# Designs tried in a protein design run: peptides against a protein of PDB entry 5T59. Part 204

Target 1, 112 residues: chain A of PDB entry 5T59
Amino acid sequence: TTPTMQSTSLLTEHLGYPPISLVDDIINAVNEIMYKCTNAMEKYLMQRNIIGKKDFSDEIKIGTAKLESLLENSVDKNFDKLELYVLRNILSIPSDLLEENRFRLLHHEKLV
Target 2, 90 residues: chain B of PDB entry 5T59
Amino acid sequence: EHIRFQRLVQVCNKALEESIRKLQSWEKIHECFPNYGQTREGIENLTVCQQQVIKLWSNLSRVEFDAIFHERSIEEKLNQLDDLINKARS

## One batch from the design tools (peptide; made by RFdiffusion4, then SolubleMPNN)

Design b2_p30_2_s3 (from b2_p30_2, 15 letters changed)
Fold by OpenDDE base, seed 1:
Structure b2_p30_2_s3 (fold): chain B 112 residues (1-112), chain C 90 residues (1-90), chain A 30 residues (1-30)
Amino acid sequence: as target 1 above (112 residues)
Amino acid sequence: as target 2 above (90 residues)
Amino acid sequence: SMDEEVKKKLEERNKERKEKREEKYKKLLA
């Protein structure tokens, strides 16, 4: 079921915030974690950039950047799917509860 | 009877696992460091680095996602939603 | 400096995501 204006309003009242806000929190968090991980990787390797008489600093920077791009693409793909699934299947209201009489039940339960 | 929060946790874990899968491939890691990875010390460093990054990913995601779920009271809210739906269908 | 770089990347990435989302929703409603 695709989210509607009515379902969004009802869920916002129930949650105290719009459903998309939870999704944004999750995605913002994973993006932050992603860059922390790639940053840590680069720092670790840059501390070990010289082997023998050869300096691998340039290769390390390029390699880490490639891994970051790979991770970015993977995060985008998987968390776009997550967003869709959460909004359609988890933070959703069945059609039978979107009728006027059932709508009142949600409000009644909230107020009682 | 309460299913929505469990599903939320499951899909979050799946997304996290699928996202880090490429970094779990030694071949992918080595391809990014072709000359560095031809040295003994380079291989050792990359191996440790790979392991540490995966651990960091797992630990940070657990802590941050749990914090979000707590701040948003999402388990309670989803359980309540399940209860409302079940009641309406009775 | 490194923290600032991460912050900038995050801001840009979040901005792009929101813009893409808005565009998608506009298309769905059209």
Scores: peptide ipSAE 0.525, ipTM 0.944, DockQ to the pose 0.506
Fold by OpenDDE base, seed 4:
Structure b2_p30_2_s3 (fold): chain B 112 residues (1-112), chain C 90 residues (1-90), chain A 30 residues (1-30)
Amino acid sequence: as target 1 above (112 residues)
Amino acid sequence: as target 2 above (90 residues)
Amino acid sequence: SMDEEVKKKLEERNKERKEKREEKYKKLLA
């Protein structure tokens, strides 16, 4: 089921916020976590950048950036799927509840 | 009865697990540090780094997602939604 | 450890982040 304006409005009323806001929070959080992870990795390795007489600082920076890119791509792909699934299958209202006689149920329950 | 919140948690976990999969590959890690990883000490550092970052990913995700779910009262709201649907179909 | 260090930093900013999210939420409710 694809989200509609009607379902979005009803869900917004029910949730107190638009359904997309939850997804945004999740995606923003994972992005923040992602960068924290890669930053931590870089810092950890940068503190260990000298092995013998060789300085691997440049390689560490480049390598960490590559890993970050890989992670970014994966996060983007997987959480785009998540967004679609959540909005279609979790934060959704079945068609039978959108009928006139049942449409009032969500409003009624809120008002009671 | 109440299924939506469970599904939310499941798909979140799935997305997190699949997202970190590339970092779980030692081959991918080593490819990013080809010369560094040719040293014994480098291999050790990369190994520890890989393990720690994966744990960090998991821990931070758990804490942050739980916080979001709490702040948005999503479990309660989804349970209510399930109840409404069930009521409508009864 | 890496985890402990980052966790500590996160905890130090946790209050600020929570407040920001709450403010955003309130705006959406208005």
Scores: peptide ipSAE 0.178, ipTM 0.896, DockQ to the pose 0.061
Fold by OpenDDE base, seed 5:
Structure b2_p30_2_s3 (fold): chain B 112 residues (1-112), chain C 90 residues (1-90), chain A 30 residues (1-30)
Amino acid sequence: as target 1 above (112 residues)
Amino acid sequence: as target 2 above (90 residues)
Amino acid sequence: SMDEEVKKKLEERNKERKEKREEKYKKLLA
């Protein structure tokens, strides 16, 4: 089921926030987590940047940046799928409930 | 009876798992540090680093997602939505 | 620092992606 303006309005009323806000929170969180993870990785390795007499700082910086990009691409892909699934299949209202007579049910439950 | 919240948790876990999969690849890790990874100490450091970052990913995601779900009262709201739908179909 | 620069870049990227998501969502509703 594809979200509609009516569905979004009803869900917003029910949730107290637009459905997309939940997804935004999730995506923002994972992005922050991603940064923290890659930063931690860089810091850990930079504390161990010298092996023998060779300084690997430059390689570590480049390598961690590459891993961050890799992770970012994966996050984008998978959480785009998540967003679509959540909005279509979880935060969704069946078509029969979008009819006028069924519309009253949601409002009735709220008012009673 | 209540299925939507369960599905939400499932898809979140799946997305997290799939996202971190590349970092679970030793080959992917090693190729980013080709010279560093040619040293014994480098390999050891990368190994520990890989394990730690995966654990960090798991722990942070659990804490943050649970917080989001709580703040948004999403379990309750989704259960209510299930109930409304079931009632309408009865 | 490099960390701050990276953080800033990430924030900018996140902003751009958010805008794209919003646009996509609007299209989905249409």
Scores: peptide ipSAE 0.222, ipTM 0.901, DockQ to the pose 0.755
Fold by OpenDDE base, seed 2:
Structure b2_p30_2_s3 (fold): chain B 112 residues (1-112), chain C 90 residues (1-90), chain A 30 residues (1-30)
Amino acid sequence: as target 1 above (112 residues)
Amino acid sequence: as target 2 above (90 residues)
Amino acid sequence: SMDEEVKKKLEERNKERKEKREEKYKKLLA
């Protein structure tokens, strides 16, 4: 099913926040985690940048940047899919509930 | 009876697992550090680094996602949604 | 803690991605 203005409004009332806000939290979190991970990786390797008498600092910086880019692309791909799935299949209202009598039920349950 | 929260957890885990999968590839890691990875110490450092970053990814995601789910009361809300749907269909 | 540069990058990325998602969501609801 596809989100509609009606379903979004109903879910917002039910959740106390728009459905997309949950997705925003999730994606913001994973972005933060992503950069924490890549930053940690770079720092770890930069502390070990000299092997023998050779300095690999430049290679480490470039390599870490490549891995970061790789991770960014993967995160974007997978969490874009997640967003679509969540909004369509989890935070969704079946069509049979998108009727006048069903709306009354939702309001009634909230008041009870 | 309650299915939505379980699905949310599942798809979150899947997205996290798929996202980190490429970093789990030693070949991809090594390709980014071609000369560094030709040294014994470099290989050892990369190995430890790879393991640590994967663990960090897992631990941070668990903590942060659980916090989000708690703050948003999403399990309760999704369970209630399931109940409402089931009630409407009965 | 995160470096300032990383923090800035994160903020910029979140902003850009959020704007894209919001635009996509608006289209979806239209």
Scores: peptide ipSAE 0.461, ipTM 0.942, DockQ to the pose 0.736

Design b2_p30_2_s4 (from b2_p30_2, 13 letters changed)
Fold by OpenDDE base, seed 5:
Structure b2_p30_2_s4 (fold): chain B 112 residues (1-112), chain C 90 residues (1-90), chain A 30 residues (1-30)
Amino acid sequence: as target 1 above (112 residues)
Amino acid sequence: as target 2 above (90 residues)
Amino acid sequence: SMEEEREKKLKERLEKRKKKREERLKKLLS
């Protein structure tokens, strides 16, 4: 089911925060982790940039950047799907309950 | 009975797994370091690097996502949501 | 530093995503 203003409001009341906030936490976290990973990779290799008499610093920087780009694209793709799935299928109220005003249970349970 | 939190965990794990998939490919790693990877030491370094970054990805994501789920009380909230929906349908 | 540059990228990416989402929401509500 597609999120609506009504469902968002009800879920916000239930959760104590907007559903999108959870998604944002997840997305923020994975992006931070992503750059921590690539940064660690580059640092590790840059500490080992000289093999024999050759300095591979430039190649390491370029190579790490390429891997980072691949990871960025993958993260964007997969977590866009995640966002949609979570909002539509997990943090959602079935349409039949909204149509029948059965959502009262969410509000009623909080009041009681 | 309670299905939403399980699904959340599943979809998160799937997204994390799919996101790191390319880095799990040795071929992809090697292609980014064509000359460096032609040396014995380079191969060794890349091998360790690949292994460590995947572990770091896994460990950090586990810790951070668990923290998020805890801070948001999402398991409890989703279980409650399941219960409310089931009750409404009864 | 490399870390600082990635921090900048992080902020830029997240801000860009936020902006796009806001734009989509505005269109939906308009």
Scores: peptide ipSAE 0.626, ipTM 0.950, DockQ to the pose 0.541
Fold by OpenDDE base, seed 1:
Structure b2_p30_2_s4 (fold): chain B 112 residues (1-112), chain C 90 residues (1-90), chain A 30 residues (1-30)
Amino acid sequence: as target 1 above (112 residues)
Amino acid sequence: as target 2 above (90 residues)
Amino acid sequence: SMEEEREKKLKERLEKRKKKREERLKKLLS
């Protein structure tokens, strides 16, 4: 089920916010978490950058950056899929409820 | 009866799991630190680091997503949506 | 710092997604 203007309006009324707002919260959160994780990783390793007489700081920075890139790509892919799924299958209204008489039902239930 | 919120939780967990999967590969971790990982101490540090990052990812996502769901009252709203749909079809 | 760089990347990524989202919404709701 593809979202429509009517569906979005009805869901916004029901939720108290546009459906996309929930998705945005999720997307924002996971991206923040992502960089918190990679930052923690780099900090941990940079505190342990010297082994013996060798300084591995440059290698740690490059390596962490590579892992971060992998994570970024994976997050983008998986949460783009999540966004589509949520909007089409979870925050969706069946076609039979998009009829005029069903719209009144939603309003009625909300007001009662 | 109520299915939408359950599905939301499921797809969120799936997305989180799939996103962190590559970092769970020791081989991928090691190849990013080819010289560092040739030392005993380096291997130990990378091992601990990998485990800690995965745990951090899991814990932070759980806390933050639960907070979002609570603030948006999404379980209640999705349950109500299920009820409305079921009622309309009755 | 690397932390500051990550903060910058975060903002850039979110803005990029926002822009892309807006374009998709215009098409979807048109």
Scores: peptide ipSAE 0.623, ipTM 0.950, DockQ to the pose 0.697
Fold by OpenDDE base, seed 2:
Structure b2_p30_2_s4 (fold): chain B 112 residues (1-112), chain C 90 residues (1-90), chain A 30 residues (1-30)
Amino acid sequence: as target 1 above (112 residues)
Amino acid sequence: as target 2 above (90 residues)
Amino acid sequence: SMEEEREKKLKERLEKRKKKREERLKKLLS
């Protein structure tokens, strides 16, 4: 079920915020965590960049960047799917309730 | 009866797990550090790094997502939504 | 620093997503 203006309005009233706001919180959080992870990885390895007489700093930077790119792509893919699923299947109102007579139930429960 | 919040948790966990999947592959990690990973110390460092990053990912995600769910009162709101839908259909 | 660079990437990615969403909404409303 694709979100509609009516469903969004009703859910916003129920939640106290637009459904997309929850998704944004989740996506913002995971992206922040993602870069915290890659930053930690790079720092850890850069502290261990010298093995024997060889300096692997450049390889570490490039390698970490590659892993970061992979993670970025995966996060985008999976959380785009998550956004769609959440808005369509979780933060959604069944079509049978998207009638004017049924909307009164949501308003009634709010007032009582 | 209450299913929406459970589904939210499930899809969040799935998205997190799928997102970190490639970092769980030793082969993929090693490919990014071809020369570094040819040394004994490099392999050891990469192994520890891989484990720590995965743990960090898991721990931070758990804490942050739980905080979001709490701040948004999403479990309560989704349970109420389930109840409203069930009531309307009764 | 690399940390600062990642902070910039974070902001850029989030803005990009926001922009894409707004563009989709504009198309749907037009």
Scores: peptide ipSAE 0.626, ipTM 0.949, DockQ to the pose 0.526
Fold by OpenDDE base, seed 3:
Structure b2_p30_2_s4 (fold): chain B 112 residues (1-112), chain C 90 residues (1-90), chain A 30 residues (1-30)
Amino acid sequence: as target 1 above (112 residues)
Amino acid sequence: as target 2 above (90 residues)
Amino acid sequence: SMEEEREKKLKERLEKRKKKREERLKKLLS
C-alpha cells in the first residue's frame, strides 16, 4: 500500500518520529560506510603503490574510483528498492483499518 | 504474529548483500587494476584489500544498523504495530 | 585529502538524493 498523509501521521505518532526518518538513518549510514570502505581500500593500496621500481599510484586512484562508482550505483539501486519496500510494506497501516476508523486502537492504546 | 521487524532485517540484509556483490568478484577487482594485478605483490595486495573491504562493509553495517534499530526502538514499535493490527482484525 | 574529497562527495550525494526523494514523497502524500 502506498503511504498516505493519514498513515504517515498515525505512524509518526506511534513511532515518535516520521517513518522516513528511519529510512534516512539507514541510507545515510550505508553511504557513509560505502565511502569508508573505498577510502580504506585506496589508502591500503596507496601504501603499497610501489612494486619493484614501478609506481602504480595513478592506476590505484583510477581503479579505486571505478570500484567506488560501481558500489555507488549498486547502493543507490538496492536502497532505493529498500526505501520503497519499507515505506509501503513495513511502516504502513492496512487500508481497511484506515477506512473503517479502526486506527482508533492506536490512539486508545497510547492514551491508556 | 510479529512479522514486520523480521522483514525489515531481511530487506536490509538483502540490500547490503546485493550492494557489495560486485566487489566480491575478483574479476571485477582485477579489471580495475590491470597492470598492478599482473605483479605477484599486486595480486596479494588486492586479495587482502578485497577481503578487508568486505569485512569492513559487513562489520560496519551490522554495528551501525543495530545501533539505528536500537535508537529508533524499531523492533518494539513494529511488534506493537503488528499487535495492534492483529487486535483490530480480531 | 582523499578522505576529505569523499566526505564532500558523500554530502553532495545525500543532499541530491534527499532533494529528489522529497519531490517524490511530496507527490505521493499530496
Scores: peptide ipSAE 0.625, ipTM 0.950, DockQ to the pose 0.776

Design b2_p30_3_s1 (from b2_p30_3, 13 letters changed)
Fold by OpenDDE base, seed 4:
Structure b2_p30_3_s1 (fold): chain B 112 residues (1-112), chain C 90 residues (1-90), chain A 30 residues (1-30)
Amino acid sequence: as target 1 above (112 residues)
Amino acid sequence: as target 2 above (90 residues)
Amino acid sequence: SLEKEREEKLKKKQEELKKKREEKLKELLS
């Protein structure tokens, strides 16, 4: 089911925050982790940039950048799917609960 | 009975696993460092680096996502949501 | 410097995502 104003309002009341805020936290976190990983990788390799008499610093920088791009694309793709799934299937209210009589139930439970 | 939080965890894990899959490919790693990876030391360094970054990815994700879930009380909230739905359908 | 660059990328990306989500929220609530 697709999120609606009604469901978002109810869920926000229930959660104490908008459903999308959770997704935002998740995606922000994974992006942060992503760059931490690539930073770590580059730093590790840059500390080992010289093999024999050859300096591979430039290759390491380029290579790490390529891997970062690859990871970025994958993260974007997969977590876009995640966002959609979470908002539609997890942080969602079934249609039967959106009926007036069932709607009152949610409010009642919160107020009790 | 309580299914939503489980699904959240599952979809998060799936997204994380799918995201890191490319870095799990040695071929992908090696092709990014074609000359560096032609040396013995280079191969060794890349191997360790690959392993470490994957572990770092996994560990950081676990810690950070758990923190988010805790801060948002999402397990409790989703369980409550499941209960409300079940109650409404009873 | 490279770390700084990635930090900037992260900041920019998160800002963009935040903006997009805000727009989505506004659309939903409109």
Scores: peptide ipSAE 0.445, ipTM 0.935, DockQ to the pose 0.570
Fold by OpenDDE base, seed 1:
Structure b2_p30_3_s1 (fold): chain B 112 residues (1-112), chain C 90 residues (1-90), chain A 30 residues (1-30)
Amino acid sequence: as target 1 above (112 residues)
Amino acid sequence: as target 2 above (90 residues)
Amino acid sequence: SLEKEREEKLKKKQEELKKKREEKLKELLS
């Protein structure tokens, strides 16, 4: 089921907010968490950057950046899939409810 | 039966799990720190770091996602949606 | 400094995502 203007309007009325807003919250949150994690990793390792007489600061920065990029790509991929699934299969209205008489049912239940 | 909220939780957990999968690989971590990881202390530090970041990922995601679901009242709304759909089909 | 840099990355990413979704919404409602 693909989201339509009609389904979006009905769901917005039901939810009190557009369906996409929930997805926005989720994706914004995971991106925030992602950078908090990589920041924590880098800080932890940078506090331990010297082993013996060798300074590994540059390697740590580069390595952490690589991991961050890897995580970014994975997050983008998986949460793009999540967005599509949520909007099509969870925050969706079956076609049989998009008929004229069924519109009334949904609207009536909201108002009563 | 209520199914939508359960599915939402499932797909969120799956997305989170799949996203952190690469960081759960020691080999992948080590590849990013080839020289650092050749030292005893480096290996120890990377091991602890890996464990901590995975825990941080899990804890933060749980707290933040639960907060979102609560603020959006999504469980209640999805249950109501299930009920409406079931009623319409009866 | 590094933390601030990541904060900027986050802000930029969220802005880009917001923009993309707004465009999709406009297309859907047009």
Scores: peptide ipSAE 0.436, ipTM 0.934, DockQ to the pose 0.586
Fold by OpenDDE base, seed 3:
Structure b2_p30_3_s1 (fold): chain B 112 residues (1-112), chain C 90 residues (1-90), chain A 30 residues (1-30)
Amino acid sequence: as target 1 above (112 residues)
Amino acid sequence: as target 2 above (90 residues)
Amino acid sequence: SLEKEREEKLKKKQEELKKKREEKLKELLS
């Protein structure tokens, strides 16, 4: 079920915020977490960049960047799917409730 | 009876798990550090690093997502939505 | 610092995502 203007409005009234706002929070959070993770990884390895007589700083930077890119792509893909699913299947109103009689029910429950 | 919030949690967890999947691969980790990973110490460091980052990912996501869900009162709101739907269909 | 660089990257990404979502929302409500 694709979100409609009507469903969005009703859900916004119910939630107190637009449905997309929840998704925004989630995706913003995961992106923040993602970079915190890669930053921590790089810092950890950079503290251990010298093994024997060899300095692996450049390799660590490049390697961490590669992993970050992989993670970025995966996060983007999976949370795009999440966004679609949440908006269509979780934060959604069945068509029968969008009818006039059911719409009244929603308003009635809200006011009670 | 109440299914929407459960589904939300499930899909969030799935997205998180799938997102970190590649970092869970030792092969993927090692190939990014081909020379570093040829040393004993390098392997040890990468192993610990991999474990730590995965744990950090899990812990941070749990804390942050729970905070979001709380701030948005989403469990309550989704339960109410389920109740409304069930009532309408009864 | 590398950390600051990532913070900037995060900021840019979030801004881009915000713009994309706003565009999608406009399309939905049109």
Scores: peptide ipSAE 0.444, ipTM 0.935, DockQ to the pose 0.647
Fold by OpenDDE base, seed 2:
Structure b2_p30_3_s1 (fold): chain B 112 residues (1-112), chain C 90 residues (1-90), chain A 30 residues (1-30)
Amino acid sequence: as target 1 above (112 residues)
Amino acid sequence: as target 2 above (90 residues)
Amino acid sequence: SLEKEREEKLKKKQEELKKKREEKLKELLS
């Protein structure tokens, strides 16, 4: 079920916030976590950049950047899917409840 | 009866798991550090690093997502939504 | 420096996502 203006309004009233706001929080959080992870990884390796007589700093930077890009792509892909699923299947109102008579139920429950 | 919040948690966990999947591959990690990973010490460092980042990913996501769910009262709201739907269909 | 770079990336990404979602929302509600 694709979100509609009506469903969004009803859910916003029910939740106290637009459904998309939850998704925004989730995605913002995971992106923050993502960069924290890659930053930690780079820092850890950069503290161990010299092995023997060779300095691997450049390789570490490049390698970490590659991993970051890989992670970014994965995060984007998977959480785009998550967004769609959440909005369609979790934060959604069945069509039967979008009818006038069922709409009153939601409104009535809120007022009582 | 109450299914929506459970589904939310499930799909979040799945998304997190799938997102970190690439970093769980030692081969992919090693490929990013071809020369560094040819040294014994480098391999050791990469191994620890891989483990740490995965743990960090898991821990941070758990804490942050739980915080979000709490702040948004999403479990309660989704349960209420389930109840409303079930009631309407009765 | 790299940390700052990542911070900037995060900021930009979040802003872009916000913008995109706002646009989608406008389209949906129009």
Scores: peptide ipSAE 0.438, ipTM 0.934, DockQ to the pose 0.599

